# Peptides against a protein of PDB entry 3PUK: the designs that were tried, part 58

Target 1, 227 residues: chain A of PDB entry 3PUK
Amino acid sequence: ERGLKSVVWRKIKTAVFDDCRKEGEWKIMLLDEFTTKLLSSCCKMTDLLEEGITVIENIYKNREPVRQMKALYFISPTPKSVDCFLRDFGSKSEKKYKAAYIYFTDFCPDSLFNKIKASCSKSIRRCKEINISFIPQESQVYTLDVPDAFYYCYSPDPSNASRKEVVMEAMAEQIVTVCATLDENPGVRYKSKPLDNASKLAQLVEKKLEDYYKIDEKGLIKGKTQS

## One batch from the design tools (peptide; aimed at target 1 E129)

Design b2_p25_5_s1 (made by RFdiffusion4, then SolubleMPNN; from b2_p25_5, 13 letters changed)
Fold by OpenDDE base, seed 4:
Structure b2_p25_5_s1 (fold): chain B 227 residues (1-227), chain A 25 residues (1-25)
Amino acid sequence: as target 1 above (227 residues)
Amino acid sequence: EEYSFDIKKKKYSEDTSYIDLTLVE
């Protein structure tokens, strides 16, 4: 078994770079906050160069047009990132790049997807979801990207209960992407004290794993890996 | 202090694996 970082890199290479690679072609790559951390965790700039990336840019920043080059957007499916993309391609006369390849790190909501289609579908050559929503820290450790997770999980205010559920759901989804990336359907262990947050999260993860592996992307059923 | 969930994958054998959910300060 290989380390998580290498597995993640291989997944990205296959799902993103190999998918849009053209011989002799260089692309500009646009990253958001999450994907910047993700790539930084599992590759070097030299690796990206080998994959045909000449420059990496922050999608949130103002950028000068490079209209002769295609752009590779590796971004999270958030309104913020999508809005930045739309600013790049919202109009034909003002598009910043020749064309766009979009790879989302997770499921893109229909609302966002439809917004993209309505605005700049003609500029998009690829639009895929690759389901990597975690940051590998070491061979067997990864972190989640869920804003204010601690605050809502431990908030004593009942008014935050709904948000806590949303946070837990998001965390569980990201954990499942780890398992999917590793092709694992593991048991879940947790320490529940002093609060039941870990227990609740574990339950969500187990349920989502069950749902995910009922039918995988290729229509195959994967049995649960024993714990 | 910074708190987060630390997620670890453990594998005892080819057929036995699990993830640990641990709160870390």
Scores: peptide ipSAE 0.027, ipTM 0.374, DockQ to the pose 0.018
OpenDDE base, seeds 1, 2, 3, 5: peptide ipSAE 0.023, 0.023, 0.021, 0.026; ipTM 0.293, 0.353, 0.332, 0.492

Design b2_p25_5_s2 (made by RFdiffusion4, then SolubleMPNN; from b2_p25_5, 9 letters changed)
Fold by OpenDDE base, seed 2:
Structure b2_p25_5_s2 (fold): chain B 227 residues (1-227), chain A 25 residues (1-25)
Amino acid sequence: as target 1 above (227 residues)
Amino acid sequence: EPFEFKEKKKKYSEKTSYYDIELVE
């Protein structure tokens, strides 16, 4: 398989499952709405079993403790998902699982990060941000998961301007994750008519691509590619 | 065993060929 789905699966396998794999160890995996759709689009339950996942749980639901098992949280860096994690480990009550591995699908805001660090650091064995915030539909087709993106981007109501900006940022970030997954740094192409949304989004994407491919701790520089 | 993290660092992995943001001590 050479399609986008296989690329996404390869990314998740190497960045998440291989990263936290221990020989003979099974984990419970916690998913939110986005990661449920993401995994459903690119793998089967049998694939997850092969990666050491015994059961999948919805992070939003009340769950019974399985205190002898470690939990793998593959979730979006949202207040809702983070709050659910905090309920599992951050309360005065006994924690639901033995320990946590956390993999965020996107950049986690410092406020959320600090909240986790302050309350649950002793329960965490791994915390990593992996850039994968899109849903592969076909071999070369993907969709963005930004709630009410269409509504806010095309809303003529000026009261929605602040929310529109947030949505645009989220969309830009997801596009960058596609580029990262495909190992591409493309020149952004767009059609701006009839609104300027595409132009604004393009500028955001270009800025975020620049930030993403900036020099790392090893001094690596990745140039632009043709796409 | 508890993971103490202080900083976010972007790191390229030659093994995976992907850029990731890792939390480091």
Scores: peptide ipSAE 0.081, ipTM 0.635, DockQ to the pose 0.129
OpenDDE base, seeds 1, 3, 4, 5: peptide ipSAE 0.036, 0.048, 0.023, 0.047; ipTM 0.332, 0.372, 0.526, 0.382; seeds 3, 5 fail the geometry check

Design b2_p25_5_s3 (made by RFdiffusion4, then SolubleMPNN; from b2_p25_5, 9 letters changed)
Fold by OpenDDE base, seed 5:
Structure b2_p25_5_s3 (fold): chain B 227 residues (1-227), chain A 25 residues (1-25)
Amino acid sequence: as target 1 above (227 residues)
Amino acid sequence: EPFEYKIIKKKYSEKTSYYDLDLVE
């Protein structure tokens, strides 16, 4: 099965669950809003049980400590999610779990990373970025998680230009993660619109793809593929 | 028992790894 959902699940299984799995060990998994949607779209609770997850919890909610169990954080690299993690393991409070495995869905800014490192590094067994920042919908359909992307990209207000650039960058990064997940290096095609958003986005994506596939995880160069 | 923990940042082809060895579990 080569559907996008199955591909995403396989990547998560390999990058997250296989990475931290210990035979006979159960973990509590903490999810944020994005990863809740992500996992809901590509797996079932029975799948998570098979991967050694006993309970899934919302990172944003107050939770009772389970200090004898290790926690698997599968979260987005945002200040909100990171702050919630820090509440669980920060030096200012008792840790809620025995230890933490952190897997970010995208690149974690150095500022956030350093904040985590400085405050609770001793509680962290793993901290990795796995670059899955999209939601699979259908076999070949996905959605990007970029708030207000439509609004800013098509805003006639010049005061939104700066925000538009940020949004375009975020969209480009997420598209690249889709390509990486699907093991594709496509020749980017687009249909230009009056505001040339598609052209600009395509240029950003192509540049990032070039950087990504210069050297893949196995040290190989991947040529262009058709999509 | 002492153990190794890893913090790995990876974006595209770039990778940064942080190690702290022989930590008390």
Scores: peptide ipSAE 0.038, ipTM 0.532, DockQ to the pose 0.172
OpenDDE base, seeds 1, 2, 3, 4: peptide ipSAE 0.026, 0.007, 0.017, 0.016; ipTM 0.381, 0.353, 0.405, 0.357; seed 4 fails the geometry check

Design b2_p25_5_s4 (made by RFdiffusion4, then SolubleMPNN; from b2_p25_5, 10 letters changed)
Fold by OpenDDE base, seed 5:
Structure b2_p25_5_s4 (fold): chain B 227 residues (1-227), chain A 25 residues (1-25)
Amino acid sequence: as target 1 above (227 residues)
Amino acid sequence: EDFSYKIIEKKYSEKTSYIDLDLIE
């Protein structure tokens, strides 16, 4: 069995670093809250140096321009992270870096994508979505990044029902990214508990797995494969 | 090099397995 951390690192290396690597070129890498946690969980600074990253910066912080260097943005597709990127390359201010490579950890909403295209297209060399929205742990374990998941999932207040659904959707998406990263389409098992949260989550995961593997790049439909 | 497109990766599984789901604090 391969460790999840190594699998995640390999995914990031091939999808991000290998994709934008140029011989002899160093880049500044911009991270947000999630990707900071993600990279810290599966690599070391020395690994990033080997991949041509000279400096890691927090995208949320004010930074001095380094106009002679290209920037690698490895960020979540959130309005906050995208807004920070836009401040770096937007028309309202001088560009902080020479050019940008953008890699999103999940699907970027069309609204955000279009906003980027409209304002910064000339500065962007790459814009890709890689499906990694979880934090790998030891022994094929991962943690979810869903704020207040526990609160809403176990809330006795009926008024939180809609939020509970949103949380479960987010959780299911992250679980699917795990499966995608591991290149697996598993059956879903869950423990019966007093609450039906596990069952509901399982159903969402199965549905999303089906959707994920249903249509390939060529438009072919493929059913779920189980052991 | 100019901005052109975004890539959405989709892969098919060659492996079959099960995942166990639980909600923990």
Scores: peptide ipSAE 0.025, ipTM 0.322, DockQ to the pose 0.036
OpenDDE base, seeds 1, 2, 3, 4: peptide ipSAE 0.022, 0.024, 0.023, 0.024; ipTM 0.313, 0.349, 0.335, 0.313

Design b2_p25_6 (made by RFdiffusion4)
Pose (drawn by RFdiffusion4):
Structure b2_p25_6 (pose): chain A 227 residues (1-227), chain P 25 residues (1-25)
Amino acid sequence: as target 1 above (227 residues)
Amino acid sequence: PTFENKLTDFEPTELIEAAEIKRHD
């Protein structure tokens, strides 16, 4: 099947689970709010055992150290989500697990990355960015994770216009992960209609996905595709 | 081996500014 959640599942399995899967042994997976919704979206937690995950736990709430098991951190590049990781490894009196495998849902800000590049410890065996920042609500419908996006797009023009851009970029880079997961580099068009916001956004997506496929590293797609 | 699900309630995550496109491998 080619359901949207099937496509995403095929990406998580190959880009995350298989990438750190050691045949004979199992791991503990850790999730933040987003990755929880993402995994619950495209699979049952039962399927995870077959993928080398024996226990899933919330990265937010404190957890008991299992210094003989390796950890699979499947989280978004969020200050909260990352600060929690730094609580397990490095500063201080650490550690909590035998090894750390980090998989970011999207590009990690240099600011956050530096905070973990230091308290690195030999533990962090891997740190990848898989570029999946959306929810496969239905086999043909997707939703983003841009909190309060509607309000900050149609609010007046007061003080909170600086946030509108923050929301506009968040939508753009998050939309780009939708194209990248579908292995598509589509042409960009907007409606040129009410308030003309699709124009500003269409430009951001166009610019960001040009920079994206200048780096991919999957090497599957470069230059505009038939979409 | 069996599976255990130890997921609990989540705190909402705050939106941050966009990151420059860079690989951190």

Design b2_p25_6_s1 (made by RFdiffusion4, then SolubleMPNN; from b2_p25_6, 10 letters changed)
Fold by OpenDDE base, seed 4:
Structure b2_p25_6_s1 (fold): chain B 227 residues (1-227), chain A 25 residues (1-25)
Amino acid sequence: as target 1 above (227 residues)
Amino acid sequence: MKLYNKLTDFPPLELTPAAEIKLHE
């Protein structure tokens, strides 16, 4: 059993591919750095072909227009990825694809969403947040997308205290997406010694889990088409 | 099913199913 990898793939299949699938239609899929890692961790190219993806492109790179095909953007809600999308659709004369389906891995800030809406709304068929901000490393192991987490968490330099807090917040937010993907509100276990980092992170996770399951923002959809 | 973060992603945590008792060491 593939465990966590299977769960993640199943969620992506249902939340992304099934959501925008049309019989006989092929799409170009645009990925960023994180989603490239994510898909690589839980599927193969043959799986993507079966889901109607003919070509995978890196959103950060210059790409030739394929104006007769629709594009599936599976990307993180970052300014960099959003800006790349905007370059693809910001000008009608330079529109690279026929239309766009956008699936964000996490909550897209209103500022970014409004920016997209203002310039590319007519080109967007779907915009959805799926809440997967982790990588299934093994059947029971996940990894996070938090650069320099180890450095800041274990830095003896007091000047890094504020950054340590930011890193831990980011980690906690991403861990919540693990729980959301499993549809679980788990217990969090940790070892408090020799440092209290694990305890602090656990507390952050627990707090965010409480907030998440009170509000239940699963499957938030934005844009023209609503479920 | 228990889940763990990668050892390189410190600090280490264990996520236990909701049916299990939360344990802090």
Scores: peptide ipSAE 0.189, ipTM 0.695, DockQ to the pose 0.028
OpenDDE base, seeds 1, 2, 3, 5: peptide ipSAE 0.183, 0.027, 0.038, 0.047; ipTM 0.692, 0.575, 0.527, 0.498

Design b2_p25_6_s2 (made by RFdiffusion4, then SolubleMPNN; from b2_p25_6, 14 letters changed)
Fold by OpenDDE base, seed 3:
Structure b2_p25_6_s2 (fold): chain B 227 residues (1-227), chain A 25 residues (1-25)
Amino acid sequence: as target 1 above (227 residues)
Amino acid sequence: MKLYNLLEEFPPLELIPAAKIKLVE
């Protein structure tokens, strides 16, 4: 129906909502900046209600406790989002929610994961990485979440070379999640002139695709599963 | 499915089905 948007929604439904669904149970869903954009791009509030979400909250904002309800955290694996989660469950104060299901949009570094385990392990029912780090804009158009990508890719300043590499790597990783979402290993087309940026990015994407399709996806499930 | 990143994002890439050959332009 909506091309890429429909595919993304179907993946989220399967990987997130179906994964933590319990009959008759409602959850509060916590979103960060990226996941707000992501869900806004591929679903409506009515769709989320059908998946058992009663209310959506911004993870960055102070929120009133709802201690009788479980929370679904659909967030990016960033220090900022993780710190906000820890504030909900990791303090000596009462926990804001009954328990947590955490779904990261991308690979969560061990440092962040260990920080969560050290503070909140008993409150976590599920922790999973779903590998969607792009926004479906149209049926065949996507955007990425890489701040200042244009600036660093086209900066004439040699001092930006290291940051350019970081940006290129991030873009490539996110593009791979597009392919993973479609369950495809595509060819990459690019324009080589006047700059070699597209060529470099294409090479990174191809390499990361090879790496991705060699990994065991079972390793993307972390934490514990509880009733 | 053929996919495009938004032209506002640089550098532009095109993802094409694996059955098709890559193009360098």
Scores: peptide ipSAE 0.156, ipTM 0.686, DockQ to the pose 0.028
OpenDDE base, seeds 1, 2, 4, 5: peptide ipSAE 0.037, 0.153, 0.044, 0.074; ipTM 0.630, 0.683, 0.632, 0.676; seeds 2, 4 fail the geometry check

Design b2_p25_6_s3 (made by RFdiffusion4, then SolubleMPNN; from b2_p25_6, 9 letters changed)
Fold by OpenDDE base, seed 1:
Structure b2_p25_6_s3 (fold): chain B 227 residues (1-227), chain A 25 residues (1-25)
Amino acid sequence: as target 1 above (227 residues)
Amino acid sequence: VTLENKLTEFEPLELVPAAEIKLYE
């Protein structure tokens, strides 16, 4: 199936599971709220078993140590998820797992990365950003994970102007990750009425797409794909 | 921008005990 779900699954399989796969090794996988929704949207438990995952746990919950097994953390680069990870490995006596592989769904801020590095570096075998910050719904439909987007985009309160910009930026980033996942550089289309929100978002997306394709592979300027 | 950190340590081949399969609900 050539749907968005299949593309997302293929990307996760390649970027996460194939990257840390060892023959005969089973891992525990730790998920947060977003990655739980993401995996639920694009795979089955049987698929995860085939990739060497024996147990799935919620990173936010208290968990019993399984010290003989390595853990695969597939999580968002948020303070909450990072703090939960740090609790699992922050103390030598309190290590819940043998070692950790960390895959972030998006860019991890230096502040969070440095915090991890300072406290848990010896326990980490791999840390990687994979840039998947959306949930596939249908073959060509996705959902953004931006809390309170509606409120800030449509709030008439001028005090929310700065927050509106932050929300628009976050939405634009997620749209770009969809394009990157699909390996597309689409023309951005929008409805301009009744509010200029769509226009502003379109401009942000267009700018970020340009930056993404200019910066990444110096050699392959991917032309605008007709989508 | 992809941030990658790989720590390669030679780990001895250890038999991983059969873990119980737990479905996430």
Scores: peptide ipSAE 0.007, ipTM 0.338, DockQ to the pose 0.021
OpenDDE base, seeds 2, 3, 4, 5: peptide ipSAE 0.007, 0.010, 0.007, 0.008; ipTM 0.362, 0.332, 0.353, 0.329; seeds 2, 3, 4, 5 fail the geometry check

Design b2_p25_6_s4 (made by RFdiffusion4, then SolubleMPNN; from b2_p25_6, 13 letters changed)
Fold by OpenDDE base, seed 3:
Formats: structure tokens, sequence, C-alpha cells
Structure b2_p25_6_s4 (fold): chain B 227 residues (1-227), chain A 25 residues (1-25)
């Protein structure tokens, strides 16, 4: 088995770049905070050039229109990133780019998807979800992106119980994307400690793995395509 | 393959047998 970084890169190459590739065509790629970290962890600029990316831009920053070029949005399904996309294509009078290919790093909520569909569906050539919500650090090391995870997991304040559950679910979902990326459906073990965080997280991971691979067995694909 | 997750949370989690993932802070 090849290293985690290589597996992640191959998945991105197949799910994103190969999916929207057109011979002789260059694209501008828009990244957010997470996808910037993700790509930085598993590829170099030379790799992206080989995939037909001429320029990388931060989706959160003000950008000049390049109306003759198509844009590849590789972003997280967050209100912030989606709102930035909508600013680029939401206006019928002017678009920043010729067209858009959107690839979300995780499940896009229906509310956000419907907002995109209602506003600028005519400009979108692809809209897909890829399940990569972790950062490969080394051959066998990865990190998760869950803000304030430590605080809520170890908060003694009962008022934080609801938020702790949300954080635990987010962590579990991201762990499942590691398994999905490796095409593995493993059993989950945990070590008992004074706190039951490990037990709770294990149960959530097991449940989400079950759900994910049940869907996979049924041949259902989360990715959406419209043009 | 054994994988190690760097988390803010220290609770260890292991995935077996084909893939072993341990969670560390």
Amino acid sequence: as target 1 above (227 residues)
Amino acid sequence: MKLYNLLEEFEPLELTPAAEIKLYS
C-alpha cells in the first residue's frame, strides 16, 4: 500500500482534475482555507500545472475577473465558501469567470446546494462531492479540521454538552473519510479512560462507517452533476 | 496500514484489522 499522501493525491486527481479536464484548456483554481492546506500537503505547484491549473486564487480574497477562463472551485461546503462563490457568479450582469466546476470536500447540505442551484446553475458545469476531510501529514499521519475540539471535548460545563456532540460527530465524519479514501471498512477499538470520549467517538465512527458502506453497496453516489 | 491521527483530543482510537488508525493529540 502506498503512502497516505499519494493515495490522497490520486483520489483528488481522479475525482477532481480528471473529471473536469479538457485537452488544451487551462483553468483558474479557487481554494479555501482547508483545501489550501490539503493540496499543500500532497502536491506541488508543478503537479497542478500538469493538471491544467494556471493560477491558484484564494476564494475569500477580492479577485479580478478573468472572463475567458473557466474556474475550478475546490472548496469546503461552508456558508462562507459558498457565499464567495455566489459573489463570483450570482450576478446575471457579470461573472468573474466563464464557467464553474465545483468540487466539495464533503457532503454539501441541501440548503447550500439549493441556494447555489437557485442563483447560478447556468454557470455550473460540474458540482460534485468528494469525501476528503482530513490532511495527510506524513506517510501514516493525518490531522482533522475541527475547530475548538479540545475545548468542547474536555469542557466540564454541562451547557457545552450539545456542542460537544456536534464536535464529536464532525470528528467521526472526518475519520470516516480517511477510511473511505483508503477503501477500508475496519472495526473500531478504543482504550477506556476516565472520560468516555473515546467510546463515544468509536460508536459514532462505527455508525457512520455502516451508513457509508451501506450506501456504497446500494450503488448510490453522493456526487451531483449538472450543466 | 497503520495510521496515526494528530488531534487536540488525547483519546486513542484504533481501526482494525486491515487499517489501523490511532488517534493521538
Scores: peptide ipSAE 0.032, ipTM 0.485, DockQ to the pose 0.029
OpenDDE base, seeds 1, 2, 4, 5: peptide ipSAE 0.034, 0.030, 0.023, 0.029; ipTM 0.480, 0.467, 0.455, 0.452; seeds 1, 2 fail the geometry check

Design b2_p25_7 (made by RFdiffusion4)
Pose (drawn by RFdiffusion4):
Structure b2_p25_7 (pose): chain A 227 residues (1-227), chain P 25 residues (1-25)
Amino acid sequence: as target 1 above (227 residues)
Amino acid sequence: ETEWPPPKSESLQESAEKIAELKAE
């Protein structure tokens, strides 16, 4: 099947689980709020065992150290989600697991990355960005994770216009992961209609997905595709 | 050994920082 959640599942399996899957052994997977909703969206937790995951746990709440099991961190590049990882490795009195495998849902800010590039420890065996920042609500419908996006797009023009851009870029880069997961590099068009916001956004997506496929690293797509 | 992600352009970094700021609020 080619359901939207089937496509995403095929990406997570190959880009995350298979990428650190050691045939004979199992791992503990850690999730933040987003990745929980993402995984619950495209599979049952039963399917995870077959993928080398014996236990899933919330990265937020404190956990008991299992120093003989390797950890699979499947999280977003969020200050909260990352600060929690640094609690397990490095500073201080650490560690909590035998090894660390980090998979970011989206591009990691240099600011956050530096905070873990230092307290690195030999543990962090891998740190990848897989670029999946959306929810496969239905086999043909997707939703983003841009909190309070509607308000900060149609609010007046007061003080909180600086956050409108923050929301506008969050939508743009998050939409780009939708195209990248579908292995599409589509042409961009907007409606040029009420308030003309789709124009500003259409430009951000166009610019960001040009910069994106200048780096992909999957190598599957470059230049505009038939979409 | 430790495998790190490839480098990125400034435009993507700026957007990533603003996304991180949004979710920190």

Design b2_p25_7_s1 (made by RFdiffusion4, then SolubleMPNN; from b2_p25_7, 11 letters changed)
Fold by OpenDDE base, seed 4:
Structure b2_p25_7_s1 (fold): chain B 227 residues (1-227), chain A 25 residues (1-25)
Amino acid sequence: as target 1 above (227 residues)
Amino acid sequence: MTEFMPERSPFLQEAAEKRAELYSE
């Protein structure tokens, strides 16, 4: 049975590397904190070399221009990462790289997207949102990146109810990305707790899975499976 | 030189909208 890490790598390979691959072309890849962790969890440098990546750079750090090479940005859609990208391509006279391919790990807010479009559209060859906002740990284990998830989900303060809902939505979304990556429509199982968090999360996941497959390009709803 | 080719995810868009709604409540 294939581990989650290998599945995640295949997803990245298909969604990112194959999407922008050009024969004989090498690219510089720019990563942020999340994507660094993500790639570190599911691939080796040798794998990236095979995909035409010559150098990996941290988007947050100052970097020397390599104007003859195209850049592959695999980043989260955060203001920080986007701002760093804009620094690379915002100036019409001083581009750090020849062109950019941008792959966001999640939905890019319109405000950020519009900033990119307005400032750097001429330099961008590709800009795609991909569903990968989790870190694989083991074959069936992954981590969610939802700040304060534990606090809000288990807060006894009713004033946190709205935040709890937001957090649970975010968690459910990330779980769906795992399922999408695995190409599975799982039957959700959970342990009921006094706060009913697990049940509600399960319901959210099931609903979001349904929504995902309804609007998926494949147009096929898969039967429930259990892994 | 290729033109800017944006590709937005409808699923992610919907998810973001739902989150925004939750924040507004």
Scores: peptide ipSAE 0.277, ipTM 0.815, DockQ to the pose 0.300
OpenDDE base, seeds 1, 2, 3, 5: peptide ipSAE 0.230, 0.030, 0.211, 0.144; ipTM 0.798, 0.472, 0.790, 0.757; seed 5 fails the geometry check

Design b2_p25_7_s2 (made by RFdiffusion4, then SolubleMPNN; from b2_p25_7, 13 letters changed)
Fold by OpenDDE base, seed 1:
Structure b2_p25_7_s2 (fold): chain B 227 residues (1-227), chain A 25 residues (1-25)
Amino acid sequence: as target 1 above (227 residues)
Amino acid sequence: MTEFMKERSPLLQEAAEKKAQLYSE
């Protein structure tokens, strides 16, 4: 009944918690708006305790230093979240925590990555992209996190055409990350709309899925899964 | 001294660039 949620949790557990786990070590976990929603959708605080998280804190809020503890940053690769991280470690004299493990929910732009590297690379023990940029709602239902998707997809202004394409591709990419998370290569289904946005998105998803499974991490070509 | 680097495939790099465009506005 909670299929997608359990799969997402399993992926987070493996990709994040198991990756940075040390025996007998507790960490403070920092979350942003997106990851707060994400974790809330697929786990409980007790689950996090089992993974060695003593407390979770909002990255956007002012926090007292806990300099003896390492911090696990599970955040989206946004300027806002990155800036908050940099405030924690950017000052040599005022580091909030002992060290940082950073796990981004999506591809981190080079500009943000370089900004981090330039400011506080010495404080970072790990930096990974885990590619979970959706919120599981039900067993097979999820929502995407694409800024202004509605506006650009339905804009009648031709000047927004290029932005519409970018948004559509971003949405398609997120859908592919869902499929990757589920280890599925589903057939794409859509309800046709007058603006044909659904058809365009479906085509993008199909293309990206094909590319993904042709060149997947294991070098395996998977057939289509019925969904 | 700890330093980290990231290398991506061209496809992943393109995705990252597109992501940046979405959040730059």
Scores: peptide ipSAE 0.071, ipTM 0.712, DockQ to the pose 0.373
OpenDDE base, seeds 2, 3, 4, 5: peptide ipSAE 0.046, 0.037, 0.031, 0.036; ipTM 0.694, 0.654, 0.655, 0.687

Design b2_p25_7_s3 (made by RFdiffusion4, then SolubleMPNN; from b2_p25_7, 9 letters changed)
Fold by OpenDDE base, seed 1:
Structure b2_p25_7_s3 (fold): chain B 227 residues (1-227), chain A 25 residues (1-25)
Amino acid sequence: as target 1 above (227 residues)
Amino acid sequence: ETEFMPERSKLLQEAAEKRAELLAE
């Protein structure tokens, strides 16, 4: 039961908490909209306490400085979240926390990275990109976080065709992220009716899976799994 | 636990390491 949730939690624990954990040290954890949902879906506050988190804060909200404590930023690589981080550390006189550990849920674009580097590199003890961009719901169920996906996928307006393709690509990427998290290369199944959106998405996923699990540096390939 | 790291995961890891190094400078 809750297989996907457990896998996601284990991944976060290993990639984030274990990576920055220091004996006897408590951290404040800063979350954005996505990571709030993510952690809420796969752990409890007690779990976070066990990982050395004393309190969680919303990165978007105004917060009082706690300058004696280090902060763990578990955030998405978005302009909004990065801007909030920069507000915390961009000014030498207005640093909210002692130092920062940053863990992005996905690849951080160079533009955002450069902004961080230029403004507050000295305050950052760790910057890591992990690969978790989905919300686990049940043991084998997850939710994608792609804005306006429904609107563009079901829009009859031909002017939205380009946006539909972008959305489909983003959805496919997130699905592949789920597969990577689960260490699986599943066969893709879908319901094609009434629209062909599922078929198109499935094709994108299959293509991305093929690319993702292609022959590695050692000549090894992961075969198809039952999922 | 041994984890399979295909190309995308490797790229992310490499990027993360590079970013960490650059921020440490």
Scores: peptide ipSAE 0.018, ipTM 0.496, DockQ to the pose 0.057
OpenDDE base, seeds 2, 3, 4, 5: peptide ipSAE 0.010, 0.012, 0.013, 0.012; ipTM 0.326, 0.293, 0.318, 0.297; seeds 3, 4 fail the geometry check

